Peptides against a protein of PDB entry 6B4E. Designs and how they scored, part 104

Target 1, 295 residues: chain A of PDB entry 6B4E
Amino acid sequence: TNFDKISKMFWHYKDKIAQIKQDIVLPIKKADVNVRNLLSRHKRKINPKFGQLTNSNQQLFKIQNELTQLINDTKGDSLAYHWILNFIAKAVVHQAETEVRVKPESALPLGKLTLYLLVQFPELQELFMARLVKKCPFVIGFTCEIDTEKGRQNMGWKRNNENKWEDNTSYDERMGGILSLFAIITRLQLPQEFITTTSHPFPIALSWHILARICNTPLNLITNTHFVILGSWWDAAAVQFLQAYGNQASKLLILIGEELTSRMAEKKYVGAARLRILLEAWQNNNMESFPEMSP

## One batch from the design tools (peptide; made by RFdiffusion4, then SolubleMPNN)

Design b2_p19_1_s4 (from b2_p19_1, 7 letters changed)
Fold by OpenDDE base, seed 3:
Structure b2_p19_1_s4 (fold): chain B 295 residues (1-295), chain A 19 residues (1-19)
Amino acid sequence: as target 1 above (295 residues)
Amino acid sequence: MEDIEEIVSSVEEDIKNLF
């Protein structure tokens, strides 16, 4: 693992967030009133759709079509188009932080929708990745110390109105929700209409990077959150990961489930205990996956 | 984003370092 490269990538996306604010978000506030009104209307129509997802493919396809039309309506103005995509990126991540954190299986329909949009609108990819890294740097396997305010901020910790950090449980659940979504995206196949014309924007290899980079992270930087997100990843993608990499996947699953948990046993992390349960279930040929969506 | 060649190379390096 090249940690210098990971750090460079992390700061690239931090800079991208600043650029998005300067080049997309702030300029729209000064844009023509008609453009602002259009975007306001579209925002109001788009935002509820992510919460309208169910375990139904029929409902998914309906929402995909509706969002596609709404996004296409903005293509006549490049700034408006990028603004609406940035809004979508934020909304998807927010849905992961709020709904997926409490119902992990909801990552499947959300991930399918997101993957479709990422392929249909390639400009969404950088916007989405920047938002993911800002909110959950674990998606690229980045970790830093959280003993400083800057370190906590870099790792996506939030403060309340009283400048108090969020509790550990809230942080863990949010990170788990976001990572569940990303894990699902990495393990999904492209829709049939794109398989022959487009490469997967976030392939299963990115899941490998997450696991490998966490395994290579200095132990003094490993927290309960690392185990929580590994458990979330496991539920979301372990079956497909094993299918993709076979014996190499098995070795890595054993490494995170047994070796990493054992090295940190003195900490008695609840997330580590859960990950060991998942490992044991797999060893007993009882690995579970999220239920498939209905027709 | 990293291209597929960079991803593959990185995965191979990670495998070599872990196993």
Scores: peptide ipSAE 0.022, ipTM 0.657, DockQ to the pose 0.578
Fold by OpenDDE base, seed 2:
Structure b2_p19_1_s4 (fold): chain B 295 residues (1-295), chain A 19 residues (1-19)
Amino acid sequence: as target 1 above (295 residues)
Amino acid sequence: MEDIEEIVSSVEEDIKNLF
């Protein structure tokens, strides 16, 4: 693991967030009133659609088509187009922080929708990744100390209206929700119409990087959150990960489930205990995946 | 964004650098 490279990537996306504000968000406020009105209407139509997802593929396809049309309506103005994609990136991550957090299996329809949009609108990829890294740097295997305010901010910790940090449980759950979504995206196949023409924008190799980079993280930086997000990843992608990498995947799952948990046993992390249970279930040939969506 | 091919090619390197 090259930690310098990971750090550079982390700061690249931090800079990208700042750039998005300067080049997309702020300029649109000065745009033509018709453009602003269009975007306001589209925002209102787009925002509820992520919550309208169900375990139905039929419903998914309906929403895909509706969103595609709404996004295409903005393509005539580059600034408007990038603005609406940035809005979508934010909305998807927000859905992960709120709904997926409490219902992990909802990551599947959300991930399918997101992957479709990422392929259909390639400019969404950088916007989405920047938002993910800002909110949950675990998606690229980045970890820093959280003993400082800046360190906590970098790791995606939020403060409330009283300037108090969120509680550990809230942080863990949010990180788990976001990582579940990302894990799902990495293990999904491209829609059939894109398989021969497009490469997967966030392939299963990115899941490999998450696990490997966490395993190589200095132990003094490992927290309960690391185990929570590994558990979230496991539920979302472990089966498909094993299918993709076979014996090499097995080695890495054993490293996180057995070796990493063992090294941190003195901390008695609840997340580590859960990950151990997942490992044992797998060893007993009882590894589970999220249920497939209905037709 | 990093080249997907570059990311995939780095998987073997990650394996070598594990515990």
Scores: peptide ipSAE 0.021, ipTM 0.645, DockQ to the pose 0.663
Fold by OpenDDE base, seed 5:
Structure b2_p19_1_s4 (fold): chain B 295 residues (1-295), chain A 19 residues (1-19)
Amino acid sequence: as target 1 above (295 residues)
Amino acid sequence: MEDIEEIVSSVEEDIKNLF
C-alpha cells in the first residue's frame, strides 16, 4: 500500500469539492432567472425519488426513467447540467447517511440506481467520488489521526450548530451507511444495455483496495469505525467478492476477520466483535448476502 | 477518472504489500 498516493488522491478530491463550489454552485446563483427556476423545480422533483426506492425492480426502473428525463432537460446548458448532477451526488450520499445507516439492505436499490446514473451520465462519476471521499474517506482507504480538529474534519466528522462534534455512534453509523452503498456499487454488474459498451466506473477492485489499505494502516490509527465499516462492507459485498477473487479474497477476509481483530483485541471494539461473528458464520458455511430485489 | 484508474492499476501492488 502506497499511503503517499492515497493521501494525494484524498487531497485531490478535497480540491475538487472546492472547485465544484466555485465553478458550479456559486455561478448558478447569478444565472438567468429561467435557469434558476428550472433547477429549483427539478431539485424538488428529484430529491424525493431516492426515498421512493423499494425492493422492487419495477419501481427502480420507473425512478431511473424519471430521473433520466429530468437530467436530460438540463443538457442544453452545461452549467445547469453539472449543477443537477452535483445535486444528485449530494442527495445519494445523504440517503446513504440517513436511510442506509439504519436499513443496510436499502443500499441495494440505491446502489443500482446510482450505478445506472453513473454510466448514463459519466460526468456524475467525478462529482460523486469527490462527495464520497469528503464524507467517508474510507472509500479510498484513507485514514489519518483524529486527535486534532483538522484530522476529524478530514475523516468526515461533523459538528453541530454549537460546534460540538457528533458522538461516536452517529459517526460510525454514517460511515457504515456510506460504505455499504459504495460496496454495493462495486459488486453490482452493469445494466445489460451497457455491458458491451462501457467499463464499470467503480469496479470490485475498489473493494479490494479498501480492505488491503485498512489492513496495512498503522495500528495506532485503527479505530472502532474501521471495524464497523468493514462489517458493513462484509454484509454488502463479501459473497460477490469471494466469487470475483476466489482464494485471494479468502486470504483477505481472514486478514480482516481474524488477524486484524486479533491484533486489536485489547481495545475490545464492538465493531471488531461483530466482524469476528461474521467470520465465524462464513467458516460455518453461512455467509449471507442481501436478498435480491423483486421483479 | 484518472484517480479511479490509478486505484485499479495498483491492485497488484496492494496484494504484494499485504502484511
Scores: peptide ipSAE 0.021, ipTM 0.637, DockQ to the pose 0.749
Fold by OpenDDE base, seed 4:
Structure b2_p19_1_s4 (fold): chain B 295 residues (1-295), chain A 19 residues (1-19)
Amino acid sequence: as target 1 above (295 residues)
Amino acid sequence: MEDIEEIVSSVEEDIKNLF
């Protein structure tokens, strides 16, 4: 693992967030009234759709089509187009922080929708990744110390209106929700209409990177959150990961489930205990995956 | 469809550098 490369990637996306604000968000506030009205209407139509997802492929396809039309309506103005994509990127991550957090299996329909949009609208990819890295640096295997204010901010910790840090449970759950979504995206097959013409924008190899990079992280930087997000990843992608990489996947699952948890045993992390349970379930031929969506 | 073997080869460096 090249941690310098990971750090550079992390800061690249931090810079991208600043760039998005300067080049997309702020300029729209000064845009023509017709453009602002268009975006206001579209925002109101788009925002509820992520919450309307169910375990139904039929419902998914309906929402995909509706969003596609709404996004296409903005293409006449490049700034408006990029603004609506940035809004979607933010909305998807927000849905992961709120809904996937409490119902991890909801990551599957959300991930399918997101992957479709990422392929259909390639400009969404950098906008989405920048938002993911800002909110949950674990998606690229980045970790830093959290004993400083800046370190906590870099790792996506939030403060409330009273300038108090969120509690550990809230942080863990949010990170787990976001990571679940990303894990799902990495293990999904491209929609049939794209499989022969487009490469996967966030392939299963990115899941490999997450696991490997966490395993190689200095132990003094490993927290309960690392184990929580590994457990979230496991629920979301372990079955498909094993299918993709076979024996090499098995080795890496043993490394996170047994070796990493053992090295951190003195900390008695709740997340680590859960990860051991997942490992044991797998060893007993009882590895579970999210249920497939209905027609 | 992406070749799984090619993907595996791309992450081989991470395997070699574990721990």
Scores: peptide ipSAE 0.022, ipTM 0.650, DockQ to the pose 0.310

Design b2_p19_2_s1 (from b2_p19_2, 7 letters changed)
Fold by OpenDDE base, seed 2:
Structure b2_p19_2_s1 (fold): chain B 295 residues (1-295), chain A 19 residues (1-19)
Amino acid sequence: as target 1 above (295 residues)
Amino acid sequence: MDFIEEIVAEVEEDLKKLF
């Protein structure tokens, strides 16, 4: 693992967030009133769609079509188009932070929707990744110390209005939710209409990178959160990961489930205990996956 | 996306080296 490369990628997307603000968010405030009104209406129509997802493919397809139409309505103005995509990127991540964190299986319909949008609207990809990295650097295997304010900020910790850090449980759950979504996206097949014409924008290799980079992270930087997100990833993608990489996947799952947890046993991390349970379940031929969506 | 190809390549190299 090249940590310099990881850092470079991390800061690239941090810079991208700043660029988005400068080039998309702020300029739209000076845009034509008709454009601003259009975007306001579209924002109001788009935002609830993510919460309307169910474990139904029929419902998914309906929402996909509705969102596609709404996004296409903005293509006549490049700034408006990018603004609405950035809004969607933020909304998807927010949905992961709020809904997926409490109902991990909801990552599946959300992930399917997101993957569809990422393929249908390629400009969403960089906007989405930037938002992911900002909120959950674990998606690219980035880790830094959290003993400093800047370190915590870099790792996506939030402060309340009283300048108090969020509690560890809240942070862990948010990170788990975001990573669950990302993991799902990486393990999903492209929609049938795109399989032969488009490459997967966030392929399963990205899951490999998450695991490998965490395994190579200095042990002094490993926290309970690392195990929580690994557990979230496991629930979301382990089955498909094994299908993709076979024996090599097995080795990596053993590394995170057995070796990494053993090395950190003295810390008695709750997340590590859960990950060991997942490993044991797998060893007993009882690895579970999220249920497939209904027709 | 700018880094996807690099990541895929890195994974391929990891697979060769570690396994």
Scores: peptide ipSAE 0.263, ipTM 0.850, DockQ to the pose 0.716
Fold by OpenDDE base, seed 4:
Structure b2_p19_2_s1 (fold): chain B 295 residues (1-295), chain A 19 residues (1-19)
Amino acid sequence: as target 1 above (295 residues)
Amino acid sequence: MDFIEEIVAEVEEDLKKLF
């Protein structure tokens, strides 16, 4: 693991967020009133769609089509188009922070929708990754100290209106929700219509990278959150990960489930205990995955 | 465990293409 490369990637996306604000978000506020009105209407139509997802592929396809139309309506204006995509990126991550957080299996329909959009609208990819890295640096295996305010901010910690940091449980759950979504995306197959024409924008290799980077993270930086997100990843993608990499995947799962948890045993992290349970379930041939979506 | 470093390196190369 090259930590310099990870840091470079992290700051690249931090800079991208700043760029998005400067080049997309702020300019729209001063754009023509008709453009602003259009985007306002589209925002109102788009936002509820993510909450309308169910475990139904039929419903998924409906929403995909509706969103596709709404996004296509903005393509004639590059700024408007990028603004809508940035809004979608934010909305998807927000859904992960709220709904997936409490119902991890909801990551599957959300992930399918997101993957479709990422392929259908390639410009969404950088916008989405930037948002992911900002909110949950774990998606690229980035970890820094959280002993400083800046460190906490870099790791995606939020403050309330009273400038009080969120509690550890809230942070852990949010990170788990976001990571679940990302994990799902990495393990999903491309929609049939894209398999022959497009490469997967966030392939399963990214899951490998997350696990490997966490395993190589200095132990003094490992927190309960690391184990929580590993558990979230496990639920979301472990089965498919094993299918993708076979024995090599098995070795890495043992590293995170057995070795990493053992090294941190003194901390008695709740997340680590759960990860041990997941490992044991796997060892007993009881590895579970999220239920498949209905037609 | 040596294989992990190799795979990580490969993944990192792929990431450069994706980002």
Scores: peptide ipSAE 0.064, ipTM 0.704, DockQ to the pose 0.142
Fold by OpenDDE base, seed 1:
Structure b2_p19_2_s1 (fold): chain B 295 residues (1-295), chain A 19 residues (1-19)
Amino acid sequence: as target 1 above (295 residues)
Amino acid sequence: MDFIEEIVAEVEEDLKKLF
């Protein structure tokens, strides 16, 4: 693992967030009133769609089509188009922080929708990745110290209106929700209409990289959150990960489930205990995945 | 994304060497 490379990637996306603010978000505030009105209407129509997802593929396809039409309506103005995509990127991550956090299996329909949009609108990819890295740097295997305010900020910790940090449980759950979504996206197959024409924008290799980078992270930087997000990843993608990489996947799962948890045993992290339970379930031929969606 | 190709290449190397 090249940690310099990881850091470079992290700061690249931090810069991208700043660029998005300057080049997309702020200019729209001064744009023509007709453009602002259009985007306001579209925002109001788009935002509820993510909450309308269910375990139904039919409902998913309906929402995909509706969002596609709404996004296409903005293509006549490049700034408007990029603004609406950035809004969608933010909304998807927000849905992961709120809904997936409390109902991990909801990551599946959300992930399918997101993957479809990422392929249908390639300009969404960088916007979405930047938002993911900002909110949950674990998606690229980045870790820094959290003993400083800047360190906590870099790792996606939030402050309330009184400048008080969120509690550990809230942070862990939010990170778990975001990572669940990302894990699902990496393990999903492309929709049939895209398989022959497009490569997967966020392939299963990114899951490998998350696990490998966490395994190589200095132990003094490993926290309960690392184990929580590994558990979230496991529920979301472990079955498909094993299918993709076979014996090599097994070795990596053993490394995170047994070796990493053992090295950190003195800390008595609750997330680590859960991860060991997941490992043991797998060893007893009881590895579970999220249920498939209905027609 | 150029970053994805680099990650895929790194994974391929890991599959051969790390485990």
Scores: peptide ipSAE 0.248, ipTM 0.844, DockQ to the pose 0.767
Fold by OpenDDE base, seed 3:
Structure b2_p19_2_s1 (fold): chain B 295 residues (1-295), chain A 19 residues (1-19)
Amino acid sequence: as target 1 above (295 residues)
Amino acid sequence: MDFIEEIVAEVEEDLKKLF
């Protein structure tokens, strides 16, 4: 693990967020009134669709088609197109922070939708990754100290209006929700219509990358959150990860489930205890995955 | 994304080391 590269990637996406604000978000405020009205209408139509997802493939396909049409309506104006994609990136991550946080299995339909959009609209990929890294740096295996204000900000901690940090449980759950979504995306197969024309934008190798980087993270930087997100990842992708990398995947699962938890045992992290339970379930041939979606 | 190829290469190196 090259930590310098991780840091460079992290700051690249932090810069990307700033660029998005300067080049996309702010310019739209000065755009033609017709463009602004179009985007406002589209925003209102798009936003509720992510919450309308169910465990139904029929509903998924319906929403995919509707979103595709709405996004295509903006392609005549590059700025409008990028603005709507940035909005979608934000909305998807927000859905992970709120709904997936409470119902992890909802990551599956959301992930399928997101993957479809990432392939259908390649310009979404950098916008989405930038938003993910900002909100949940764990998606690229980035970790820094959180004993400073800047460190907490870098790790995606939120402050309320009174400048008080969110509680640990809220942070853990949000990070878990976001990482569940990302994990799902990495382990999903491309839709059949794209499998021969494009490569997977966020392949399963990114899951390997997350786990490996966390295993190589200095122990003094490991927190309960690391174990929480590993547990979230496990529920979302462990089965498919084992299918992808076989024995090598098994070694890495043992490293996080056995070795990492053991090294941090004195901390008595609740997330670590849960991860240990997941490991034990796997060892007893009881590894579970999210249920498949209905027709 | 340009870094995907780099990540894949890193994974391949990791796999070799784990063998």
Scores: peptide ipSAE 0.253, ipTM 0.848, DockQ to the pose 0.677

Design b2_p19_2_s2 (from b2_p19_2, 8 letters changed)
Fold by OpenDDE base, seed 4:
Structure b2_p19_2_s2 (fold): chain B 295 residues (1-295), chain A 19 residues (1-19)
Amino acid sequence: as target 1 above (295 residues)
Amino acid sequence: MEFIEEIVKNVEKDLEELF
């Protein structure tokens, strides 16, 4: 693992967030009233659609078509187009923080929708990745110290209105929700309509990088959150990861499930205990995946 | 730490050879 490369990637996306604010978010506030009204209407139509997802492919396709039309309506103005994509990127991550957090299997329909949009609208890819890295640096295997204010901010910790940090459980659950979504995206196949024309924007190799980079992280930086997100990743993608990489996947699953948890046993992390249970279930041929969506 | 790092590096190399 090249940690300098990971750090450069992390800061690239931090800079991208700043750029998005300067080049997209702030300028639209000064845009023509017609453009602002269009975007306000579209925002109101788009926002509820992520919560309308069910475990139904029919419902997914309906929402995909509706979102595609709404996004296409903005293409006549480049600034409006990029603004609506940035809004979608924020909304998807927010859905992961709220719904996927409490119902991990909801990552599957959300991930399918997101992957479709990422392919259909390539400009969404950088906007979405920047938002993911800002909210959950674990998606690129980035870890830093959290004993400083800046370190906590870099790792996506939130403060409330009283300037108090969120509790550890809330942080862990949010990170787990976001990582579940990302893990799902990495293990999904492209929709059939795109397989021959486009490469996967976030392929299964990115899941490999998450696991490998966490295993190479200095042990003094490993927290309960690392095990929580590994457990969330496991539920979301372990079956498909094993299918993709076979014996090499098995080695990496044993590495996180047995070796990493054993090295951190003195910490008695709840997330590590759960990850051991997942490992044991796999060893007993009881590895489960999220249920497939209905027609 | 060294043991895990070595295993991970070997696994990463194996993956790079697959692609």
Scores: peptide ipSAE 0.031, ipTM 0.697, DockQ to the pose 0.106
Fold by OpenDDE base, seed 5:
Structure b2_p19_2_s2 (fold): chain B 295 residues (1-295), chain A 19 residues (1-19)
Amino acid sequence: as target 1 above (295 residues)
Amino acid sequence: MEFIEEIVKNVEKDLEELF
């Protein structure tokens, strides 16, 4: 693992967030009143859609179609189009931080919706990835020290209105929720209409990189959060990961489940204990995945 | 996506560099 390259990637997306603010978010405030009114109406229609997802594919397809139409209505104005996509990117990540963190299996319908939108609207890809890296840099295998304020900010820690850091449990759960969503996206097949015409924008190889990069992270930087997100990833994608990479996947699962947990045993991380349980379940031929969605 | 493509190309290298 080349951590210098990962750092460059991390800062690229940090810069992209700043650029989005300057070139998309701020300029729209000065846009024509009709454009602003359109976007305000669309925002109000789009926002509840993510909470309307269920384990039903029928409901998913309905929401996909509704969102597609709403986004297409903005294409006549490039700034409006990019603004609505950036709004969607933020809303999807927010849904992962709030809903997926408490109900991990909800990542499946959310991931299917997101993947559809990423393919249907390619300009969403950079906006979404920038938002993911900002909120959960683990999605690219980035880790830095968190002993400084800057380090915590870089790792996506939040402060409340009193300038107090969030508690460890809240941070771990948010990171787990975001990582679950990303893991699901990486292991999903493209919708049938795109399989022959488009490459997967966030393929299963990105899951490989997450695991490999965490395994190669200096041990002094490994925290409970790393094990929490590995457990979240495992629940979301381990079955499909094994299907994709076979014996090589098995080696990497053993590395995270046995070797990494053993090396960190002195820390007695709760996340590490959970990951060992997942490994043992797999070794006993009891690896589980999220249930498939209904028709 | 330039950076995503770069990540995907390095899968085998990351495998070789695992401890």
Scores: peptide ipSAE 0.025, ipTM 0.660, DockQ to the pose 0.808; fails the geometry check
Fold by OpenDDE base, seed 3:
Structure b2_p19_2_s2 (fold): chain B 295 residues (1-295), chain A 19 residues (1-19)
Amino acid sequence: as target 1 above (295 residues)
Amino acid sequence: MEFIEEIVKNVEKDLEELF
């Protein structure tokens, strides 16, 4: 693992967030009133759609079509189009932070919707990845120290209005929720209509990099959060990961489930204990996946 | 996504560099 390269990637997306603010978010505030009104209406229509997802494919397809229409309505103005996509990127990540963290299986319909949008609107890809990396740098296997304010900020820690850091449990759950969504996206197949026309924007190889990079992370930087997100990833993607990489996947699962947990045993991390339970379940041929969506 | 393409190309390298 080349950590300098990962760091460069991390800062690339940090710069992208700054660029999005300067080139998309701020200019819209000065845009024509009709454009601002259009975007305000669309924002209000789009935002609830992510919470309207269920385990139904029929409901998913309905929402996909509705969002597609709403996004297409903005294509006549490039700035408006990019603004609405950036809004969607933020909304999807927010849904992962709030709903997926408490109901991990909800990542499946959300991930299917997100993947569809990422393919249908390619400009969403950089906007979404930038948002993911900002909120949960674990999605690219980035880790830094959290003993400094800047380190915590880089790792996606939030402060409240009193400038107090969020509690460890809240952070762990948010990171787990975001990573569950990302893991799901990486293991989903493209919709049939896109398989022959485009490549997967976030393929299963990105899950490989998450695991490998965490395994190669200096042990002094490993926290309970690393194990929490590995557990979240496991629930979301381990079965499909094994299908994709076979014995090589098995080696990596053993590395995270046994070796990494053993190396950190003195810390008594609750996330590590859960990951060991997942490993044991797999060893007993009881690896579980999220249930497939209904018709 | 330039960086994603680079990540995908480095899967084997990451495997070789595990621990």
Scores: peptide ipSAE 0.026, ipTM 0.663, DockQ to the pose 0.796
Fold by OpenDDE base, seed 1:
Structure b2_p19_2_s2 (fold): chain B 295 residues (1-295), chain A 19 residues (1-19)
Amino acid sequence: as target 1 above (295 residues)
Amino acid sequence: MEFIEEIVKNVEKDLEELF
């Protein structure tokens, strides 16, 4: 694992967030009143759609079509179009932080919707990835120390209005929710209409990099959160990962489930204990996946 | 997406480092 390259990638997306603020968010505040009113109406229509997802493919397709129309209505103004895509990127990640956090299986319909939008609107890809890396650097296998204020900020820790850091459980759950969404996206097939014309924007290989990079991370930087997000990834993608890479996937699952947990055993991390349970379930031919969506 | 392509290209390298 080349950690200098990962660090460069992390900072690229941090800079992208600053650029989005400067070139998209701030200019819209000064835009024509008609443009601002259009975007305000669209924002109000778009935001509830993510919470309207169910385990139904029929409901998914309805929401996909509604969002597609709402986004297309903005294409006549490039700034408005990029603003609405950035809003969607933020809203999807927020849904992962709130809903997927408490109901991991909700990542499946959210991931299907997100993948559709990423393919239908390619400009969403960089906006979404920048938001993911800012909120959950684990999606690219980035880790730094959290003993400093800057380190915690870089790893996506939040402060409340009283300038107090969030508790460890809240952080772990948020990271797990975001990582679950990303893991689902990486293991989904493209919608049928795109399979022959488009490459997958976030393929299963990105899941390989998450696992491999965490395995190669210096042990002094490994925390309970690393094991929590590995467990979240496992629930979301382990079955499909094994299908994609076969015996090589099996070796990597053993490395995270057995070797990495054993190396950190002295820490007694709850996330590590859960990951061992997942490994043992697999070894006993009881690996579970999220249920498929209904028609 | 330059950085995503770079991630994908390093799959084999990461495999060699782990196995």
Scores: peptide ipSAE 0.022, ipTM 0.682, DockQ to the pose 0.867; fails the geometry check

